# Ledger of designs, part 40: peptides against a protein of PDB entry 4HTP

Target 1, 231 residues: chain A of PDB entry 4HTP
Amino acid sequence: SQTVASHVPFADLCSTLERIQKSKGRAEKIRHFREFLDSWRKFHDALHKNHKDVTDSFYPAMRLILPQLERERMAYGIKETMLAKLYIELLNLPRDGKDALKLLNYRTPTGTHGDAGDFAMIAYFVLKPRCLQKGSLTIQQVNDLLDSIASNNSAKRKDLIKKSLLQLITQSSALEQKWLIRMIIKDLKLGVSQQTIFSVFHNDAAELHNVTTDLEKVCRQLHDPSVGLSD

## One batch from the design tools (peptide; made by RFdiffusion4, then SolubleMPNN)

Design b1_p12_2_s4 (from b1_p12_2, 6 letters changed)
Fold by OpenDDE base, seed 2:
Structure b1_p12_2_s4 (fold): chain B 231 residues (1-231), chain A 12 residues (1-12)
Amino acid sequence: as target 1 above (231 residues)
Amino acid sequence: MKHLEELIKQLE
């Protein structure tokens, strides 16, 4: 079935996340999230205008925004060291060069941006002069590739994990990869709480999630902000 | 979002 996520570029989500991260104060962060969410809901209504009982929801985006609440896909088995080695190989970086060492020793302060311990930011600056300016993946495609990674990790198929990672990397901008890394590592550093995200999404979202621990159910049942749990 | 709004207009 057709989904909103199959039409929304991953770049749009990443741009929203970037704006949230850069914004100072809770109110401005909330505004950026609300704008993305409202646009998503409007698109949903337009896409599904002739179908009232669709299962499509904000879930494909929500599971990337709150990756620590992911329960559908299992562990990726991906660490920063693996990504560092992959980038060194893919970008043909000299192993003893500055950029390779930055990626491998991401926990050590290098004095450039104060990004010690944030692998995604270190990767971003290495990737920025080397990667595509614009990515081509939709949110659905990103989720499909992440599903593949998790499935292949469970199956101990390291070769196929690498294949899916390469597909993600080669079709993404540096900014998109920054956020993709944070989604995989499950630390977005948005500066806004999970409770705030749920509260903006729907007044009953936090309560329903606390009871069900099912992010998809939360997104589906509370898709309409005007329809509550008791309705 | 500007881009999503453009996509919505294409569906209307």
Scores: peptide ipSAE 0.061, ipTM 0.800, DockQ to the pose 0.882
Fold by OpenDDE base, seed 5:
Structure b1_p12_2_s4 (fold): chain B 231 residues (1-231), chain A 12 residues (1-12)
Amino acid sequence: as target 1 above (231 residues)
Amino acid sequence: MKHLEELIKQLE
C-alpha cells in the first residue's frame, strides 16, 4: 500500500531540520517540528481517506529524527573516516589538498568556521560547490537505502554498502547529505531533547516508548494526537 | 512547509 513517506521528499525533512538547528529558542524549534508533523498528518489523512486499518504512520520520519532509538535495522558499520575517504574518492579531491585534509582531520579546526568535531558540517562546505542543488530522494527511498546498508553490513558485503552510499550521495544536495551523515552517525545536534520531540508528537509518546522501546509502535498507536494511550 | 502543502493539494 501507499505510504506518506513514499511521497514526501527527503529535502523537506532536511529543510525542517535545518530550520530547527538554526533556531535559538526552544519554542521556535518546537514550532518548526510541529509544522512538519501537522503537514505529515494532514497528508496521511488525505492519502488514506478511503482506506481503513492502514499501518502507515510517522515512523519513517521519526526514525530519522531520533536515529539513536533505531532498533529495527542493525548497525551501519559506517564512521566519519570511511565517509571522508569515500568523498575524497568520489569528488576526486587531492589527498594532500585542503579539502581532503579537512575531511580527514575534521576534529581539528582548520577553517574560519567553528565546525571542529562536526564532520557533517565540514562535509557540507566541501560538497556545497560540487554537488547538485536539489535532491531527488523521498523519505521512503532514503530508509530503503539505509536498510540496505545495515543488511549488507551484517552480511559483510562492503561493495554493496558502497553502492548504496553512492546512490544516497549522488541523489542528494549538500544540505541533504549534511543531515544524512548526522542520521548515520546518530547525532543530529538539533538542540532539542528526545523528550521534547515525543511531547510534541503526542502527550503519551514518552510513556509508551519507555514501556515498549518500540518507536514504530509509538508512532502507530499514537498517530492521532486526540487518542490517548488509555483510550 | 510550502512544498509539502502543495503536494497535499495535488492529492485533494
Scores: peptide ipSAE 0.056, ipTM 0.791, DockQ to the pose 0.791
Fold by OpenDDE base, seed 3:
Structure b1_p12_2_s4 (fold): chain B 231 residues (1-231), chain A 12 residues (1-12)
Amino acid sequence: as target 1 above (231 residues)
Amino acid sequence: MKHLEELIKQLE
């Protein structure tokens, strides 16, 4: 069966996350998340109007927004240093050049942007003049590739991990890669708490997650914001 | 299909 995630561009999620990050107030951050979520639910209702018993939910997006709570997918085995080396190779950056050194030494304060310690931001500025303006991946395709990476990490197939990473990179804009990196490293820096995200999603979401630690169950059981756990 | 496309655009 079709899913909402198979239709929603990954770029749309990334643009929403970017708006959330740039917003100063808590209320404005919440508004951007709520607007994305409401649109997702409306799309779900339209897509599944003739099929009431579906397992489709917000889970494909939620697991990317709260990647530190991922339990279904195994560890990626990917760190910033691995990504730095991959980008240097892929972009054919001179080893002793400014951009290569920025990626490798991302923790050292350099430049005017104040991005020290944030590898994703360092990568963004290196990628911006070198990457596609618009990506082509859906949220489902991103999750499929991330599943492949985790599975191949467990199987110790480094060659296949690299293959999936290259597919992600070559089909993504610089902005999409910024957020993809943060999803892999499991630190989005949105400026809103996990509790806030759950509270906006559903009043009972935090409670259900505390008991089950299962994001998919939370998203499926609490898909309708008007139906509570006790109903 | 047109209705679904409009809903997708609202996610942007």
Scores: peptide ipSAE 0.041, ipTM 0.738, DockQ to the pose 0.203
Fold by OpenDDE base, seed 1:
Structure b1_p12_2_s4 (fold): chain B 231 residues (1-231), chain A 12 residues (1-12)
Amino acid sequence: as target 1 above (231 residues)
Amino acid sequence: MKHLEELIKQLE
């Protein structure tokens, strides 16, 4: 059936994450997240207006925002080095060129942007002049492709992993790829804690997650911010 | 978020 995630562009999530990252204060970071969440809930209500007891929830977005809490999807088996090599190949970067070396030696300070150690930021600047200005993927499609990667990693099908990665990359802007990389590596660098994200989502979210360790259950049971665990 | 808001309006 229809889900909110099947309608929401991945770009919208990435733009929100970008705003959160760029915000200095906790309050501003929270505001940006809250605005996205409120819009999501509003869309949910509109989409499911005539349907009760749907299982659709914020989970598709939440699992990308808190990728370290992923328990449903198996490991991707993807590291920065693999992505670096893939980008060098895909973008046909000279192996001894500046951009290829930046990707491969992302841990070493280059003095340009101060992004040493943050592969996603380094990749962003390499990608920005070379990739699409606007992506075409929905949040659902991103999750589907990530599911494929994890499944194929489990099955040791490297060729199919590459195929799914190429689909993600070729249909994403530089900004979207920056965040996608961070989701895969499981480090978003938002500047807000897991507890803050949960607290904004629902007052009881942290508690329920602590007990169940089930992010989907948290998102489904606490979809309505006005309905608590005790209700 | 303007894009999502537009999508919401299409559903209303």
Scores: peptide ipSAE 0.051, ipTM 0.786, DockQ to the pose 0.803

Design b1_p12_3_s1 (from b1_p12_3, 6 letters changed)
Fold by OpenDDE base, seed 3:
Structure b1_p12_3_s1 (fold): chain B 231 residues (1-231), chain A 12 residues (1-12)
Amino acid sequence: as target 1 above (231 residues)
Amino acid sequence: PSWSDFFGKVRS
């Protein structure tokens, strides 16, 4: 069956996240998230106009926005050091070069942007002059690849993990990769709390999540902001 | 329906 996630470019989620991160103040951050969410809900209604009882929800996006709450996928087994080595190989960076050293020593304040300790930001600046300007992945495709990574990590198939990572990287812009890295590492640094995200999504979302710890259930049951848990 | 019709309109 068709899903909203199969139609939404990953780039649009990333641009939204970028706006949230750059925004000053809680209100502006909330506005950007709400705009994306409202678009999603409206598109959902249009896409599923003639289909009742669909299980499609905001879950594919929510699990990327709140990756630390992921419970369906097993661990990726990916750390910054692995990504650094992969980028050095893929981009054919000199091992003793400035960019390779930046990636490997991302915790050391060597950059001019004050991005020490944030691997994703360091990677972004390395990737920006080297990557395509616009990615081609949908949110569904990103999730499919992440599912593959988790499954292959569980199966200890390092070769297949690398294959999926390469697909993600080669089909993503530098900005998209910045956010993808943060999703994998499970730290988006949005400057807005989990509670705020839930509050904007639905008034009862935080409560339902506290009880069930099931992000998909939260997204499905509370898909309509006008329908509460007690209804 | 097209996604761009919904997400693009929010920015206008």
Scores: peptide ipSAE 0.672, ipTM 0.900, DockQ to the pose 0.593
Fold by OpenDDE base, seed 1:
Structure b1_p12_3_s1 (fold): chain B 231 residues (1-231), chain A 12 residues (1-12)
Amino acid sequence: as target 1 above (231 residues)
Amino acid sequence: PSWSDFFGKVRS
């Protein structure tokens, strides 16, 4: 069956996350998230207008926004060092060059940006002048590739993990890759708490998650902000 | 329906 996630560009989620991160106040951060969420819900209603019983929900996006709460997908087995080496190879960076060293030594201050310890930001600045392609992936496609990575990690198929990573990288802009890295590492640095995200999504979301620890159930059961747990 | 009809309208 068709899903909202199959229609939503990953770029639009990333641009939303970027706006949230760059916003100073809580209210502005919430506004950007709410705008994306409201668009999602409205599109859902239009997409499923003639379908009453659908399991489609905000879950595909929510699991990327709150990756630390992922319980369905197994571990990726990916660390910053692996990504650094992959980028050095993919971008054909000189091993002794400044950009390769920045990626490998991401925890050490290397520039004026003050991004030491934030691999995704360091990667972004390395990628920005080199990534010319407009991102083409949908949220569903990103999740499918992440599922593949997790599955292949479990199966100890390193070659297939690399294949899926390359597909993610080659079909993503520098900005999208920044956020993709943060999703994989499970640290988005949005500046808003998990509770705030849940609160904006639905008044009962935090409570339901505390009981079930099932993010998909939270998204499906509380898809309608006007329908509560007790209803 | 098109996603672009719902997202980005605030900025257009």
Scores: peptide ipSAE 0.673, ipTM 0.900, DockQ to the pose 0.582
Fold by OpenDDE base, seed 4:
Formats: C-alpha cells, sequence, structure tokens
Structure b1_p12_3_s1 (fold): chain B 231 residues (1-231), chain A 12 residues (1-12)
C-alpha cells in the first residue's frame, strides 16, 4: 500500500533537522518540527482521502527523529570507525592524508569548526566537496535500507551491510549523510528533548510511549492531534 | 497529491 514516507524526500527531513539544530531557542526548534509534522499530516489526509482505515502514520519519520527508541529493527552494528574506513575506501582518500585522518581521529580537534567528537560533522565537511548536491532517497527507501542493514547485521553478512550502506551513501548529499550518520549512531544532537518531540506530536504521546514503549503504536494511535488517548 | 504542495523544499 502507498505510504506518506514513500513520497517524502529524505532531504526534506534532513533540512528540517538541520533547521532545528541551528535554531537557538526551544520555540524555534519546535516551530520547525511542527511545520514538517503538519505537512506530513495534511499530506496523509490528501493521500489517503478515500482510504481512512490505513495504518500509515508518522512512524517512518519518527523512528529516524528518535532513533534511540527504535525497537522494530535490531542493532546496525555500525560504529564511527567502520564508517570512517568505508568513506576512506569509497572516496579513495589517502590513508595518511588529512581527510582520512580527520575521519579516523574524529574525537581529536583538528579543525576550526569545533566539531570534535561529532563524527557526522567531520564526515560532512569531508563529503561536501565530493558528493552530489541533491539526494534521491525517500524516507521509505532510507528505512528499507536501514532495515536491510539491521537484518544483515543480525545475520553477520558484512558484505551485504556494506552494500546497503553504499546505496545510502551514493544516493545522498553530504547534508543528508550527516543526518543519516547521526541516525545510525543514534545521536541527532538536535538540542530538543524526546519529551518535547512527543509533546509537539501529541499531548498524549509521552504517556502512551511510557506505557507501551512502542513508537509505531504511538504514531498510529495518536496520528490525529485532535483525538486523545481516551477517546 | 504531491508532497511539494504541502511542504516547501528548503535546503540548509
Amino acid sequence: as target 1 above (231 residues)
Amino acid sequence: PSWSDFFGKVRS
């Protein structure tokens, strides 16, 4: 069946996350998230106008925004060092070169950006002059690839993990990869709490999640902000 | 419907 996530460019989620991160105040961060969410809900209503009993929800996006709460897919088994080595290989970076060393030693401040310890930011600056300007992946496609990675990690199929990662990377801009990395590592650094995200999504979201720990149920059951948990 | 009708693409 058709889903909202199959229509939403991953780039649009990433640009939203970027705006949230760059915003200084809580109110502005909330505004950016709300704008994306409202667009999602409105598009959902239009897309499913003649099919009101769909199970489609904000879940595909929410699980990327709150990756620490992922319970459906298992661990990726991917760490910064693995990604560093992958990028060095993919970009054919000299192993003893500046950029390769930045990736491998991402915890050590080597630049003026103040991004020490943030692998995604280090990667971003390495990727920016080397990657395509516009990605082509939808949120659905990103989730499909992440599902593949998790599945193959469980099966210890490292070659297939690499294959899916390469597909993600080659179809993503530097900015999209920055956020993708943060999703995989499960640290978005948005500067807004989980509680805030839930509160913006739905007044009852935090409560329902606290009880069920099921992010999909939260997104599905509380898809309509006007329909409460007790309704 | 098109997603772009509901959300303006803004690259950061």
Scores: peptide ipSAE 0.676, ipTM 0.891, DockQ to the pose 0.557
Fold by OpenDDE base, seed 5:
Structure b1_p12_3_s1 (fold): chain B 231 residues (1-231), chain A 12 residues (1-12)
Amino acid sequence: as target 1 above (231 residues)
Amino acid sequence: PSWSDFFGKVRS
């Protein structure tokens, strides 16, 4: 079955998140999120024009935007240290080199960017001169790979976890990887609250989530912003 | 339909 997520480049979500993060003020942040959401809804209507009662919704994107609310996917079992070691290996960075040390000691700033404690930003600057300018993954593919990681973590298959991570890394730009890391670590640093995201999505979203704690249900039942819970 | 018809045109 066709889904919006199978057509939306992960890069477009990441660029939206980047714009939100860089924006000053709540209103501008909301505008960027709304633009992405509106595009999603319009594309959904076009994609599913001849199909009624589809289960497709904004959920594939929402679960990446609000990763702290993820309940379907189990824990990844991935720490910053693991990612650091993986990048050092993959990029063939000298162990005692500046970039390797930045990744391993991301909590202690050594540079001028003031990114202490933000592993994703440290990784971004290391990756920028070393990776693709544009990624090739869709939101669906990213979620599939993240599902694989979680499943294999539960199964204690470290080799398969590495395989999926490598696929994510090799098919993503530095910017996309920055956001992917933040999604995995579950801290996007957008500067907008969960409540704000819900309020922009649908007036009843926060209420429904408070009752169900089911992000997919929220996205599915409240897909149409004009149809409320009591409708 | 193409996703690019709905997103990104304003910024390109």
Scores: peptide ipSAE 0.671, ipTM 0.899, DockQ to the pose 0.601

Design b1_p12_3_s2 (from b1_p12_3, 6 letters changed)
Fold by OpenDDE base, seed 3:
Structure b1_p12_3_s2 (fold): chain B 231 residues (1-231), chain A 12 residues (1-12)
Amino acid sequence: as target 1 above (231 residues)
Amino acid sequence: PSWEDFNKAVRA
């Protein structure tokens, strides 16, 4: 069956996240998230106009926005050090070079941008002059690849994990990779709380999540902002 | 329907 996520470029989600991060103040951050969400809901209605009882929801995006709440996928088994080594290999960076050392020693304040401790930002600046300008992945494809990584981690298939990571990397811009890294590491640094995200999504979202801890259920049951839990 | 028709505010 068709899903909204199969039509939405991952780049559009990343652009939204970037706007949220750069925005000053809670109100502007909320506005950017709301605009993306509203677009998603409107497209959903159009896409599924003649189909009742679809299970499609905002879940594919929400699980990337709130990766700390992921409960469906098993652990990725990926840390910053693994990504650093992968990038050094993939980009053929000199091991003793500035960029390789930045990635490996990302916690040390070596940069002028004050990005110490944020691996994703350090990676972004290394990748920016080296990567394609526009990615080709949809949100569904990103989730499929992340599912593959988690499954292969559980199965201890390191070769297949690397394969999926390479697919993600080679089909993504530097900006998309910045956010992808943050999703994998489960720290988006948006400057807006989980509670705020839920509040914008639906008035009852936080409550339902507190009871069920099921992000998909939250997204599906509360897909319509005008229909509450008691309805 | 095309996503592009709905995401004008979301475009980079």
Scores: peptide ipSAE 0.605, ipTM 0.909, DockQ to the pose 0.841
Fold by OpenDDE base, seed 5:
Order: sequence, then structure tokens, then C-alpha cells
Structure b1_p12_3_s2 (fold): chain B 231 residues (1-231), chain A 12 residues (1-12)
Amino acid sequence: as target 1 above (231 residues)
Amino acid sequence: PSWEDFNKAVRA
């Protein structure tokens, strides 16, 4: 079945998140999120014009925007140290080199950027001169790979986890990887609250989530902003 | 439909 997520480049989500993060005011942050959401909903309507009762919703994107609320996917078992080692290996960075040390010692910044403790930002600067300028993954593909990682973590298949991570890395820009890392670590640093995201999505979203704790249900039942819970 | 027709506001 066709889904919006299978058509939306992961890069476009990341660009939206980047705009949100860079925006200073709450109103501007909300605007960027709303614009992405509106585009998604409009595309959904066009894509599913001849199909009623589709299960497709904003959920594939929402679960990446609010990764702390993920309940369907099991734990990744991935920490910053693991990613650091993987990048050092993949990029063939000298172990005692500046970039390798930055990744390994991300909590103690040696540089001027003030990115202490933000592994994703440190990784971004290391990756920027070394990776593709534009990624090729859709949101659906990213979620599929993340599902694979979680499943293989549960199965203790480290080799397959590495395989999926390599696919994510090799098909993503530095910017996309920055956001992917934040999604995996479950800290996007957007500067907007969960409540704000829900309020922009639908007036009843926070309430429904409080009752169900099911992000997919929230996205599916409240897909139409004009249809409320009591409708 | 193409996502490109809808994503003008989303493009960096």
C-alpha cells in the first residue's frame, strides 16, 4: 500500500527540524512545523484521493519528531560511544587524530563551537566534508532501517545492526545524520515542547495521547484537524 | 501525485 512516508525524503524532514532548531521564537518554530505538517496532509489527500479508510497517517514522521514517545519499536541498544567507534572505522579516521578524539570525547569539547555533550553536532562537523551532500532515503526507509536495528538488538545480532547502520550512514548527508543520531538517542533539542507539537498537530492530540499513550492512534484518529474526539 | 508539488515550503 502507498504511504506518504514512502514518498517524503528524509532530507525534507531534517531540513524542517533544522529550521525549527535555528528559529529563536516559539511562533517561528511552530510555523516551520505547521508548514511541513500541512504539506504532508495535502499530499496525503492527493495520494489517497480514491481510497477510503486508509491507515496511513503522520505517524511515520511523528515518531521521529517525538522519539521519546516511541512504544512500538524496541530499544536500539545504541550509545554515542558505539556510534563514535563506527564512524572512526567507516571513515578510516586515525585513532589518535583530532576528529576521532572529538567523537570519543564528545562530552569534553576542545573546540570553539560550544557543542559540549552534543554528539550529533560533533558528528556533523566531522561528517560534513566526508559524506554525500544529499541523502537518498525516504522517511519510510529510515523507519524500516530503525525497525531492523531494534529487532536485531533484541535478537543480539550485532552484525545486522551494523549493516543497517551502515546503510543509514552511507545514504545520508551530514545534516541528515545529525538528526538521525538525535532520533536514535531520543533528544532532538528542537526548543519546543511535546505539548506544543501536539497542539499544532490537533487540538485533542495531547488528551488522546494522555489516555492511550499510543502515538499511532493519536496520528490516525486525529489525522483530520477538523474532526475532534467527540466527532 | 508527487511530493515535490507539495513540499515547496519544506525545501531548504
Scores: peptide ipSAE 0.605, ipTM 0.908, DockQ to the pose 0.855
Fold by OpenDDE base, seed 4:
Structure b1_p12_3_s2 (fold): chain B 231 residues (1-231), chain A 12 residues (1-12)
Amino acid sequence: as target 1 above (231 residues)
Amino acid sequence: PSWEDFNKAVRA
């Protein structure tokens, strides 16, 4: 079935997240999120104009924005060290070279960027001069690949995990990979709370999530901001 | 509909 997520470039989500992260004030962070959400809802209405009662919702994006609340897919089994090794291999970085060591020792401040402990930022700077400028993945495709990773992790198919990761990496810009890494590691560092994200999404979202712990239900049931939980 | 018509504010 047709979904909004199948049309939205992952790059656009990443751009939004980047704007949120760079914004200093809560109000500006909220504005950027709201703009993306509003665009999504408007596009949803247009896309599904002739199709009522669709199950499509903001869920594909929300689960990437709040990856800690993921309950549908199981653990990825991916840590920073695994990604570091993968990047070293993929980029053919000398193992004793500066960039390889930065990735492996991401917790140690080695640079002037102040990104110690943030693997995604370390990776970004390594990737920026080496990756394509524009990614080609949609949000749907990203989620499909992440689903594959989780499934293969459960099945202990390490080779297939690597395959899906490589597909994600090779089709993503450095910026997109920064955010993808943060999604996988489940730490976006947006500087805005889960509660704020829910409050912007829908006034009743936090309450519904607290009861159901089901992010998809929250997104589907509260898709329309004008329709309340009690309606 | 095209997403591009709706994403002016969120374009990368």
Scores: peptide ipSAE 0.603, ipTM 0.911, DockQ to the pose 0.797
Fold by OpenDDE base, seed 1:
Structure b1_p12_3_s2 (fold): chain B 231 residues (1-231), chain A 12 residues (1-12)
Amino acid sequence: as target 1 above (231 residues)
Amino acid sequence: PSWEDFNKAVRA
């Protein structure tokens, strides 16, 4: 079945997240999220114009925006140290070099950027001069690869985990990888709360999530902002 | 439909 997520570039989600993060005020952060969401809903309506009963929803994007609420996907088993080692290998960075040491010692202040403790930001600056300017993955493809990682982690297939990670990395820009890392680590640092995200999505979203703890159900049942829980 | 027709506000 056709999904919105199969058409939306992961780059567009990352661009939105970057705008949200860079915005100082709550209102501006909300505006950027709302614009992406509205575009998604409008495209959904156009894509499914002739289909009344679709299960497609904002869930593929929402589970990346609120990765801490993921309940369907198993644990990735990925930490910053694993990613650091992978990048050093993939980028052929000298082990005693400045960039390798930045990745391995990401918790220690190493420069003027003040990004100590934020592995994703450190990775971004290492990747920026070395990676593609534009990625090729859709939101659906990213979720498929993340599903593969989680499944293979459960199955203790480390080789297949590495394969999926390499596919994510090689098909993503530095900016996309920054956000992908944050999604995997489950810390986006957007500067907006979960409640704010739910509030913008639907007035009843927080309530439904509190009862069901099912993010997909929230996205599907409250797809239409004009239709409430009591309707 | 094309996503590009709807994402004018999303693209940098």
Scores: peptide ipSAE 0.604, ipTM 0.907, DockQ to the pose 0.867

